# Peptides against a protein of PDB entry 2AKA: the designs that were tried, part 180

Target 1, 299 residues: chain A of PDB entry 2AKA
Amino acid sequence: MEDLIPLVNRLQDAFSAIGQNADLDLPQIAVVGGQSAGKSSVLENFVGRDFLPRGSGIVTRRPLVLQLVNSTTEYAEFLHCKGKKFTDFEEVRLEIEAETDRVTGTNKGISPVPINLRVYSPHVLNLTLVDLPGMTKVPVGDQPPDIEFQIRDMLMQFVTKENCLILAVSPANSDLANSDALKIAKEVDPQGQRTIGVITKLDLMDEGTDARDVLENKLLPLRRGYIGVVNRSQKDIDGKKDITAALAAERKFFLSHPSYRHLADRMGTPYLQKVLNQQLTNHIRDTLPGLRNKLQSQL

## One batch from the design tools (peptide; made by RFdiffusion4, then SolubleMPNN)

Design b2_p25_6_s4 (from b2_p25_6, 15 letters changed)
Fold by OpenDDE base, seed 2:
Structure b2_p25_6_s4 (fold): chain B 299 residues (1-299), chain A 25 residues (1-25)
Amino acid sequence: as target 1 above (299 residues)
Amino acid sequence: SMAEAIAKVESLFPEIDELVKKLQS
């Protein structure tokens, strides 16, 4: 069972090389959310490294297929530059930015062509995520006026697939009923069968308010439930606060909060990573027989 | 090349078949 995710990764790489990555209904998890919802921070917390582009507006401008692989060594490798091992994750960030700009240019446009990044680490579970551009209504810089719809169309290429699970990332300090992530998930998964909810920014909620009802799956029920996380603050990121220390602070937050203490063992980034690994593994198990038949017919 | 990529996919079929068999048992 532990080899199922790596096997699907090899399939993803092979189909990417023939330009069919977006068309193949492989079992995968697509990450969706509004701009500044905390998606990048969640992914970096899985790796324990700063390696994703940061900034205002649309930061992720191409799909990022992030393949996490448990290994005794720590390094990253891109599909577009095979054989080059990155051990400095700042160089990984720079490569993502350079490869994005090579295709999209300087106008901050988007492209549906994925970047494939594999990260080997002793600190990760086997997990594959597709990070998608953040949903926005406001063009920035020289972005086209219809950028909102371009992003939406790109997301739909992934989230409409039957074998795609949806990681819907929503900030708690905004109206969750109006979450862009939950809206798009509801559109393509009306019964909430393929959607996992992530609630970020729980530490930034107004005094006297909490997201307990959401986290207990009572407000907007999803079959796969919700997991709350606490990411580093912008000040912590700018100050280069260690992610390990931030994860300890996250644990302390849930344990010390009156509304979340009883949920603490089913909250936080480490638990999220475990749940996603298990859900993806089980999903591959359930879909693999059908996938085998489809692969035979498509080749 | 595309031919090499197709060959790579086909090379995975025995592993997939074995896993499917195990999952169905």
Scores: peptide ipSAE 0.232, ipTM 0.827, DockQ to the pose 0.770
Fold by OpenDDE base, seed 3:
Structure b2_p25_6_s4 (fold): chain B 299 residues (1-299), chain A 25 residues (1-25)
Amino acid sequence: as target 1 above (299 residues)
Amino acid sequence: SMAEAIAKVESLFPEIDELVKKLQS
């Protein structure tokens, strides 16, 4: 069972080489959410490194296929620059930015062509995620006026696929009923069969309010449920707060919060990573026979 | 090339088939 995710990674790499992009219905998890929903922070917390582009507006402008592989060593590799091992994760960030700009230009446009990044680490579980551009309604800089629709169309290429699981990232300090992530998920997965909810910014909720009903799967039920996380604040990121310390603070938050203490063992980034690994593994198991038959028919 | 990519995919079929068999047993 431990080899299923790496096998699909090899399939992803092979199909990426032929430019098939979103045409292949591979078992995968697409990450969706509005801008500033905390998607990048969740992914960086899995790796334990700062390696994703940061900035105002749309940070992710190409799909990022992030392949996490448990290994005794720590390094990253890009499919577009084979043979180069990155051990400095700042260089990983710079390469993502450079490769994005190479294809999209300097106008902060978007492209549906994925970047494939594999990260080997002793601190990760095997997990593959497709990080997608954050949904936005407001163009920034010299972005085209229809950027909202371009992003939406790009997301739809992934999330409409039957074998695509959806990691819907929503901030708790906003109205969850109006979550961009949950809206798009409901559009393509009306029965909530493929959607996993992530609730960020639980520490930024107004005093006297909580997301208990959501986290208990009582407000907007998803078959796969919700997991709450507490990411580093922007101040913590700017101050280079250690991710290990942030994970400890997250654990403390759930344990000490009156509304969440009883859920603490089913919350937090480490638990989310475990759940996603298990969900993806099981999903691959269930879909692999059908995928094999489909692949054979395309030859 | 497209041909090389197809060959890579095909090279994975034995492993896929083995895993499928294991999962179905």
Scores: peptide ipSAE 0.218, ipTM 0.816, DockQ to the pose 0.774
Fold by OpenDDE base, seed 4:
Structure b2_p25_6_s4 (fold): chain B 299 residues (1-299), chain A 25 residues (1-25)
Amino acid sequence: as target 1 above (299 residues)
Amino acid sequence: SMAEAIAKVESLFPEIDELVKKLQS
């Protein structure tokens, strides 16, 4: 089944070229969450490289179709600049920013037009994610006053699709009951069939508090459950803390924490990556027969 | 071009069909 994700990737690339991505219900995982929920850090931790735009406010302003491909070599490729191999992930970041600005302009607006990025790496499992703009209520800079609704509408184009799994990223140091990610997921997936919960910032919770009940799927149950992760802090990122070291620290965190020790083998970024790979693979398997028929009808 | 993209999609159909057959067997 290892070839299912790459096959769908080729389909995604082909349909992106014809501008019909929004109408194609491809099996995919959409990443949703509020601003600063830790989405970018989760994705970078999968790759083991810093390559996503950073900053306050809306960082992701276009859907980023991130195709992770296990390979013996490490490089990135964009669909919009075929044939160019990026080995410097800082250049990848700059290209994302440049390509975003090219379409959205300088006003920090958003566009529904995806950026397609493929990352080949020996450190990744085959996995495709669609990183979506972070939900926000406050425009930054010269963004339109209705930016919140524009983002929401964009997200809805993805998460309403039946074949879209939802990776709902929520910070533990905020009220999870009011999580933007979980709210939007509940709206479009009321039975919690398509939603995978990711709980970030577990290391930033107030002393004496924990997210054990959430992680044990007892508080806000999802069929696909929750996975806790510990990302690098902004200070760690600015200090160029190595992602490998951060992953080791994450493992140590779960193993040493009284509330999470018993869950440690089902927590952390590596486990999340495995789960997402498996979930996506299984989801493709389940949807592929119907997808074939749909594809034929749309051509 | 759109034509090239369509052709690319169509070129994947045999692989998809094979996989679908395997899944249905």
Scores: peptide ipSAE 0.222, ipTM 0.821, DockQ to the pose 0.765
Fold by OpenDDE base, seed 5:
Structure b2_p25_6_s4 (fold): chain B 299 residues (1-299), chain A 25 residues (1-25)
Amino acid sequence: as target 1 above (299 residues)
Amino acid sequence: SMAEAIAKVESLFPEIDELVKKLQS
């Protein structure tokens, strides 16, 4: 069972080489959220490294297939530059930016062509995520005024697939009823069967307010529930605050908060990783027989 | 090439079949 995720990774790599024109619905987790919802921070916290592009507006401009693989060594590899091992994660960030620009140009446009990044680390669980561009209504650079809809169309290519799980990332310090992530999830998964809710920025909520009802799955119920996380602030990121220290602070936050103490063992980034690993593994298990049959018929 | 990619996918079939068999048992 532990080898299911790596097997699907190999399939993903093979299909990426053919432009993914095949109608193959691979079991995967698509990450969706508004701009500045905290998606990049969640993903970086899984790896324990700063490696994703940062900036204003739309940062992720191509789908990033992020394949986390537990191993004894720590390095990254890109499908587009096979044989090159990256041990400096700043170089990983630069390569993502360079490869993005190669396809999209300098106008901050978007492309549906994925970047495939595999990260080997002793600090990760086996997990594959597809990081998608952040939903935004504000064009940046030379982006067309309809960039919002271009992003939505791109997201729909992933999240409408039956075997796609949705990691919906929403900030707690914004109106959750207007969460872009939850809206798109509700559109394509109206019964809440494929959606996992992540609530970020719990530490930035106004005093006297909390997201307890959401985290307890009482307000906007999802079958797979919600997990709260506390990411580094932008100031902390700019100051290069250690992710390990941030994870400790996250744990302390949940344990000490009067509204979240009782949920603390089911909150935080480490728990999220475990849940996602388990859910993806189980999802692959459930879909693999059908996937095999589909492969036989299409290839 | 597309042909090479297809061949790579097909090369995974034995492993997939084994896993499917285990899951169905």
Scores: peptide ipSAE 0.222, ipTM 0.821, DockQ to the pose 0.767

Design b2_p25_7_s1 (from b2_p25_7, 12 letters changed)
Fold by OpenDDE base, seed 3:
Structure b2_p25_7_s1 (fold): chain B 299 residues (1-299), chain A 25 residues (1-25)
Amino acid sequence: as target 1 above (299 residues)
Amino acid sequence: SAADFQAELEKLFKEIDELIEKLKE
């Protein structure tokens, strides 16, 4: 079963290389959420490295196909830079920014052309995610006035696909009923069959409030449930708090919180990574016969 | 190239078939 995700990775790379990403409904997980929902932090916590662009507004401006591969070594590779191994993850961040700017220009526009990044690490499970631009209603800088709709249209290209699972990232310190992630997920997956809920910023909730009912899947039920996480704050990032320490703090948070203690073993970034690996693997298994038939039609 | 893509697809197709057979066991 360990080979299923790498196999799909090769398919993704092959189709991306020829610009035919839309030709096959590949089993994948699309990550959706509003700006500042904590998507980038979740992904970085999986890798245990800082490697994604940071900033205000729309940071992710192209789809990022992030392929995590468990390996004895640690390095990254881009599909557009074949043969170059990145061991400095700051250079990975810079390459993402440079490659994004190469296609979109300097106007902070967006492009539907994906960046394919593979990360080998002993600290990851096999997992592929498609990080999508954060949903926004307010153009910034030189962005076109219809940027909201451009982002939405881009997201819809992924999340409308039947074999696309949706990782809906929502902050706990905002009204979940108004979550951009859950709204778009509900639109394309009204029965909640393809959506996995991630609740971030649990540590930033007002005193006396909690997201217990959400995390227990009682408020807005999803078939695949919800997983809470605690990301590093911007202060922690600026203070050079390492991800390992942050993961320990996250564990402590859930264990010590009276509303979440009973859920602690089913919360946190490591558990999320495990669940996503399992769900993606199972999803690939279930879709593989159909995928074979589709591939045959392309020969 | 298109030829490279075709070759890769054929290879992947075979690998998928092998995996499907393993899953049936």
Scores: peptide ipSAE 0.113, ipTM 0.770, DockQ to the pose 0.695
Fold by OpenDDE base, seed 1:
Structure b2_p25_7_s1 (fold): chain B 299 residues (1-299), chain A 25 residues (1-25)
Amino acid sequence: as target 1 above (299 residues)
Amino acid sequence: SAADFQAELEKLFKEIDELIEKLKE
């Protein structure tokens, strides 16, 4: 079971290296959400490092295939510069930005061509996520007027695939009924079979309000349920608040909150990582026979 | 290269088969 995710990683790398000429529906988790929904923060919390681009508007402009690999050492590797080990995660961030700009130009356009990033760390579980551009309705800077549709089309290329699980990231401090993530998930997964809900910004909800019903899977039921997380604020990020400290604060938040205390053991970034690892592993297992057959046809 | 890709696919296919067999146990 431990080798399933790495195996799929190798498949992803192989197909990416050739421009994904083979249309294989690989078991994977696509991360979707509106701008500023907290997607990048969730991913960084998994790694325990700041390594993703930050800024106003859309941060992710190319799909980022993030392959987390449990290892005794900590470093990152990109498929586009294979053999180069990055130990400074600031350099990882810079490389993502540079590689994004290389393909998209300087106008903050988007490209469907993935960046494949593998992160080895003793602090991660084996997990592969595809971070997708944040959904937006408003072009920023020199973005094309139809950027919303371009992003949507890009997302649809991933989330429409039957073997794609959807990590729908929604902020709790916004109307969840209007969640871009949940809307797109419902569009392609109307029965909620492939969608895992992540609720961010629980700490930013108005006093007297909570997302208990959502987190208990009572409001908008998903087969795979919801997991609440508390990410660092932008202020915390700018202040370089330690992720470990943030994770401790997250734990404290859930334990101390009257509405979430009873759910605390099934909330938070560490639990999310564990669940995603298990879900992906099981999903790969279930899809592996079909994947084998598809792969055989490519030989 | 195409040759490298083919070789990798063959290797992966073999590994998948092995894993499938293990999963049946």
Scores: peptide ipSAE 0.207, ipTM 0.814, DockQ to the pose 0.720
Fold by OpenDDE base, seed 2:
Structure b2_p25_7_s1 (fold): chain B 299 residues (1-299), chain A 25 residues (1-25)
Amino acid sequence: as target 1 above (299 residues)
Amino acid sequence: SAADFQAELEKLFKEIDELIEKLKE
């Protein structure tokens, strides 16, 4: 089963190259969340590198198909510039920004055209995620007044697909009942069959409060459950705090917290990566016969 | 090119078929 994710990656690349990425309903995981929910930090923690655009407002403005591939070497490659190997992840960030600006212009608008990025690393499991723009209600800068609805429509193009799993990212320091990620997931997946919950900012909750009931899947139950994570603070990111050190601090947080200690082995970024790899692999296996039939119709 | 794309799809189709058969074992 180790070759299932790479096989789907090749399909994604082939269809992206001809502009028909949406036609096959490929098994994939779409990442959804409000602005500042911690989506980018989760993805960077998987890679162990800073490589995503940062800033105020809407940071992700195009879908980013992030293909993680376990390898003995560490480098990144874009589908739009094949053959160029990036070993400096700051250059990866700059390329994402440049490619985004090339299509969207200077008005900070959005585009549904994906950026395809493959990262080879000895520190990752095989995993493909589609990072989507963060949901917002407030336009920033020169964004169109209907940007909220444009983002929503873009997300719906992915999350309505039957073979799309949904990684719903919600901050713990906000009311989870009002989570934008969980709301959109419930709209398209009312029985919670395709949704995986991620709870960020557990370290920023008020003293004496916890998200134990959510993490134990007792409050808002999902078939695929919830995984809590602790990301770097904005200060730590700005100060270029080492991700390895942050992952160690995350582990310590769960082990030392009275409400989470018993869940510690089923929490944190490394466990999340493992679960996503397994769930995606199994999902591909289950959908492969149907995918085969669809592919045959394209021959 | 269209020809390259078709060739890639045919290759992928064969690989999928082989993988499906392997998964049935």
Scores: peptide ipSAE 0.183, ipTM 0.805, DockQ to the pose 0.690
Fold by OpenDDE base, seed 5:
Structure b2_p25_7_s1 (fold): chain B 299 residues (1-299), chain A 25 residues (1-25)
Amino acid sequence: as target 1 above (299 residues)
Amino acid sequence: SAADFQAELEKLFKEIDELIEKLKE
């Protein structure tokens, strides 16, 4: 089963190259969440590198198909510039920004055309995620007043697909009942069959409060459950705190917290990565016969 | 190109078939 994710990656690349990505219901994981929910930090923690655009407001303005591939070497490649290997992840960030601006312009508009980024690393499991723009209600800069709906429409193109799993990222320091990620997931997956919950910012909750009930899958049950993570703070990111050190701190957080210590082995970024790898692999396996039939009809 | 795309699809289709058979074992 080790080759299932790479196989789907090749399909994604092939269809992206011809601009027909939206028509194929490929097994994939779409990442959804409000702005500042911690999506970028989760993805960067998987890679162990800072490589995603940062800032206030809408950072991701095009879908980012992030293909993580376990390899003996560490480098990144973009589908739009084949043959160029990026070893400096700051250059990866700059390329994402440049390619985004090339299509959307400088007005912070959005485009449904994906950017395909493949990262080879010895530190990753095979995993493909589609990072989607953060949901927002407030236009920033020269964004159109209907930007909220544009983002929503874009997300719906992915999350309504039967073979799309949903990684719903919600911050714990906000009202989870009003989580944009969980709301959209519930809308398109009312039975919670395709949704994986990620709870960020557990370290930023008020003293005397916790997200135990959510993490134990008792408050808003999802078939695939919830995984809590602790990301680097913006201060830590600006201070260039090492991701490895942050992961160690995350582990310590869960182990030492009275409300989470019993869940510690099923929490944290490394566990999340493993779960996503396994779930995606199994999902591909289950959908592969149907995918085969669809592909045959297009030959 | 369209030809390249078609060739890639054919290759992928074959690989999928092989994988499906392997998964049945």
Scores: peptide ipSAE 0.287, ipTM 0.849, DockQ to the pose 0.696

Design b2_p25_7_s2 (from b2_p25_7, 18 letters changed)
Fold by OpenDDE base, seed 2:
Structure b2_p25_7_s2 (fold): chain B 299 residues (1-299), chain A 25 residues (1-25)
Amino acid sequence: as target 1 above (299 residues)
Amino acid sequence: SEEEFKKKLEELFEEIDKLIEELEK
């Protein structure tokens, strides 16, 4: 069972190398959320490093296939530059930005062509995620007026696939009933069979308000449930606050909060990693016979 | 090359088959 996720990684790499990635319904987890929902922070917290582009507006402009691999050493590799090992994660960020700009140009447009990034680390579980552009209604820079629909169309290429699980990231300090992530998930997964809810910014909720009913899966039930997380603040990110310290603060938050204390063992970034690893592994197992048949048809 | 790609797909197919057999035990 431990080899199932690495097997899918090899399939992703092989088909991406020939530009045929869109022809396969590979078991995967697509990450969706509105701009500033905390999606990038969740991914960086898994790695324990700052490595994703930062800025205002649309930051992710190409799909990022993030392959986490448990290893004794820590380094990153890109599929588009094989043989180069990155040990400085600032260089990883710069490479993502450069590769994005190379394809999209100077207008801050989007491209459906994935960037494949593999991160080896002793601090991660085997896990593959596809980070997608944040949903927005506001064009930035020289983006076309219909950028909202371009992003939506790109997301639909992933989330409509039957073998795609959906990690829906929603901020708690906004109306969850109006969450862009939950709306798109409901559109393509009306029975909530493929959707995992992540609730961010629980520490930024108004005094006297909590998300207990959502986290207990009572308000907007999903078969796979909800997991709350607490990310670093923008101030903490700008100040280069250590992610390890932030994870400790997250644990303390759930343990000390009157509304979340009883849920604390089923909350937080480490628990989310474990759940996603297990769910992806099981999902691969369930889809493997179909994947075999599809691969056979390509021979 | 196309031949190298085909060979890689065959290897992956064999790996999948082996894993399926293990899962069925």
Scores: peptide ipSAE 0.159, ipTM 0.780, DockQ to the pose 0.659
Fold by OpenDDE base, seed 5:
Structure b2_p25_7_s2 (fold): chain B 299 residues (1-299), chain A 25 residues (1-25)
Amino acid sequence: as target 1 above (299 residues)
Amino acid sequence: SEEEFKKKLEELFEEIDKLIEELEK
C-alpha cells in the first residue's frame, strides 16, 4: 500500500502535462475553505516550512496539487520546471506566484489549470492534496465582478467527482453553521461520505465558547469526522515563529483546554496528517480497480 | 507527444496491475 499515493502522483503529473488534470476523477483530497480560513497554514504545517503565497483577498488563484513525499532529503520540485530542485522554500513561494501570474496575469484572475508541486521531506507523510482557491464574495483589486462564481465553478470541477475526498476547512471563530467549506461539502456530498472536517482558529474563540460539539461530531455529523487544529497567528507568521514551536503550542492548547483535553489525542496537525495519509491510502486502494479500468479506456 | 503519453499510460497501467496483484495476496 506504500506505493499507492506515489502512483496517483505519477498519474496526476502525466495528465497535468497534457492539461487534463482538472477533468480527471482521480482519487484525491480537495481542500476547500473560505478566504482566511487557515488552509495555507494547515498545508505549511504539514511541510514545516513557509512556502505558500500570503496576502489579503484571494491568494490561491490556481489549483495547487501539493504532493508530499517522505524522503531522506528536503527539497521541492515543480512539474512545470522539471529538474530544478528548490531547497529555499521562499523561492518555492516566489515560483508559485510567478507561475500563477504567467497564466492569470497580474489582475488577480483565476485559472483552473493546476500547479503541481512536489515536496520531498523527512518530516512529512506521503500525502497529496489539491489546494483550491478560497471562496469569496467580494472581488479585490481588479478582479472581475463575477469572481465568486468563477471560483465556485472551479471548485465544483473537483468536489463533484466521486473519487474526490473533501477537506473542508472552517474557522471556529466564525459561525460554523454558515461555513463556506461545510456548505459546499454538504451540497456535493449530502450524506457526508467524502468530507473530512478541519476546524481552525480554536484558540481565537471567545472565552466561554468552544467547538466541542462540532469536534465530537454531534452538531454537523460527518462520516469521517472532524479534526481541530491550532495554527500560528499572523503575527507569529510575520515574526517567523518556528513551526515546530507552534506544533508544541498546539499540543499544549488541546491538553490544557477543559473542553478539548479528552479529545487531545485525536486533534492537532500531526494527527490530521496521519489521518489524511490513511484516508487517502485507503481511498486509493478502494478505487484502484476503477482507476485501472479508466486507464485502460484511455489506451 | 501523444505517443509518449500513451507509453506512459501503459507503464502506469502495468504498475497498477502489479499493485492490485499485491493487494490481493
Scores: peptide ipSAE 0.133, ipTM 0.766, DockQ to the pose 0.635
Fold by OpenDDE base, seed 1:
Structure b2_p25_7_s2 (fold): chain B 299 residues (1-299), chain A 25 residues (1-25)
Amino acid sequence: as target 1 above (299 residues)
Amino acid sequence: SEEEFKKKLEELFEEIDKLIEELEK
C-alpha cells in the first residue's frame, strides 16, 4: 500500500505534462479555505519549512499539487523544471511566485493550471494535496472585480469530482457554521462523505469559548470528522519561529486545555498528517479499479 | 508527443494492474 500515493503522483505528473485535463477523476485531496484560514501554515507544518508564498489577500493563485514523499534526503523539485533540486526552501517559495506570475501576469489574476511541487523529506509521510486559492469576497489591488467567482469556479472544478476528498480548513475564531470552507464542502458534499474538517486558530478563540462540540463531530457532523491544529502566529512566522518548536507548543496546547485534553491524541498537525496519509491511501485503493478501467478505455 | 503519452499511460496501466493484483492476495 506504500506505493499507492507515488502511483497517483506519477499519474498527476503525466497528465500535467500533457496539459490535457484528461477527464480522469484522480483520487486526491483538495485543500479549501477562506483567506487567512491558516491553510498555508498547515501545509508548511507538514514539511517543517517555510516555502509557500505569504502576503495579504489572495496568495495562492494557481492550484499547487503538493506531493510529499518520505525520503532520507530533503529537497524539492518542480515538474516544470525537472532535474533541478531545490535544497533552499526560500528558493522554492520564489519559484512558486515566479511561476505563478509567469502564467497569470502582473494583474494578480488566477489560473487553473496547476504547479506541481514534489518535496522529499525525512519528516513527511507520503501525502499529496492540491492547494487551491483561498476564497475571498473582496478584490484587492488590481484584481478583477469578479475574482471571487473566478476562484469559486476554479475550486468547483476540483471539489465537484467524486474522487476528490476535501480538506476544509476553517478558523475557530470565526463563526464555523458560516465558514467558506464548510459552505463549499456542504454544497458539493451535502452528506459529508468526502470532507475532512480542519479547525485552525483554536488558540485565538475568545476567552470562555471553545470548539469542543465541533471537534467532537457533534455540531456539524462529517463522516471523516474534524482535526484541530494550532499554527504559528503571523508574528511567529515573521520571527522565523521553528516549526518543530511550534509543533511542541501545539501538543502542549491540546494537553493543557480543559476542553481539548481528552482529544489531544487525535489533534495536532502530526495526527492530521497521519490521518490524511491513511485516508488518501485507502481512497486510492478504493478508486483504483475504476481508474484502471478508465485508463484501459483510453488505451 | 502523443505517442510518448500513450506509452506512459500503458506503463501506468500496467503498474495499476499489478498493484490491484497485489491488493487482491
Scores: peptide ipSAE 0.176, ipTM 0.791, DockQ to the pose 0.610; fails the geometry check
Fold by OpenDDE base, seed 3:
Structure b2_p25_7_s2 (fold): chain B 299 residues (1-299), chain A 25 residues (1-25)
Amino acid sequence: as target 1 above (299 residues)
Amino acid sequence: SEEEFKKKLEELFEEIDKLIEELEK
């Protein structure tokens, strides 16, 4: 039972290798959110390394299948360059950028073809996520005028699948009613059965305001609830603040905040990792008979 | 290759089937 997530990883790799990833509704978690919602920071906090592209506008331009694997060693591997082990995570970032540009060109276009990245680390739980391009309303640079539509269509290819869980990332310092993540989640999951809410930027809320009602699942209830996180600030990222220190600061934030102290044990990046691991594992278990039947039909 | 893929699918199917059997015990 401990190898359910690795099993799905093998399935993902097999189908990706033949370009038939869409033919199998694999149990997975798709990460959705507006630009600058904090998605990349959440993922980097899981790994404890800086490895995702950064920049203005749309940074993620291809789906990134991120497979986290608990291991005694730390390294990364790409499916598109088998046999190469990356131990420098800056090189991982560069490879993502290069592989993205190879397919999309330099005009910041998008492609639905996933990049498959596996990260082995002693600091991660087994967890597979699909990072999707950030939703935007305004084309930037040389992007096509219909980029918003292209992104939406790409996201819909993932989030409409019945076996896809949705990690909806929303910033707390913006109106939750206008959350791009929650809007798309509501569209494809109107009953909130497949959606996990992540609330970022809790530390950037205006004085006298809090997201307690959201985090207590009272404002916009999701069956799977909400988890608040505190990512590194842009200043912290630019200053190369280590993620370990950031995680400690996150814990301190929740423990010391009057509105969140009572929730502190159910908040933060480490708790989010545990929840996602368990939910994905359970989801795989529930869908396993269906996967068996589908695979059998293809043999 | 197609043959390699088919073999991989068969292995994965068997693994899934085994896990289901274990879950049903």
Scores: peptide ipSAE 0.156, ipTM 0.780, DockQ to the pose 0.600

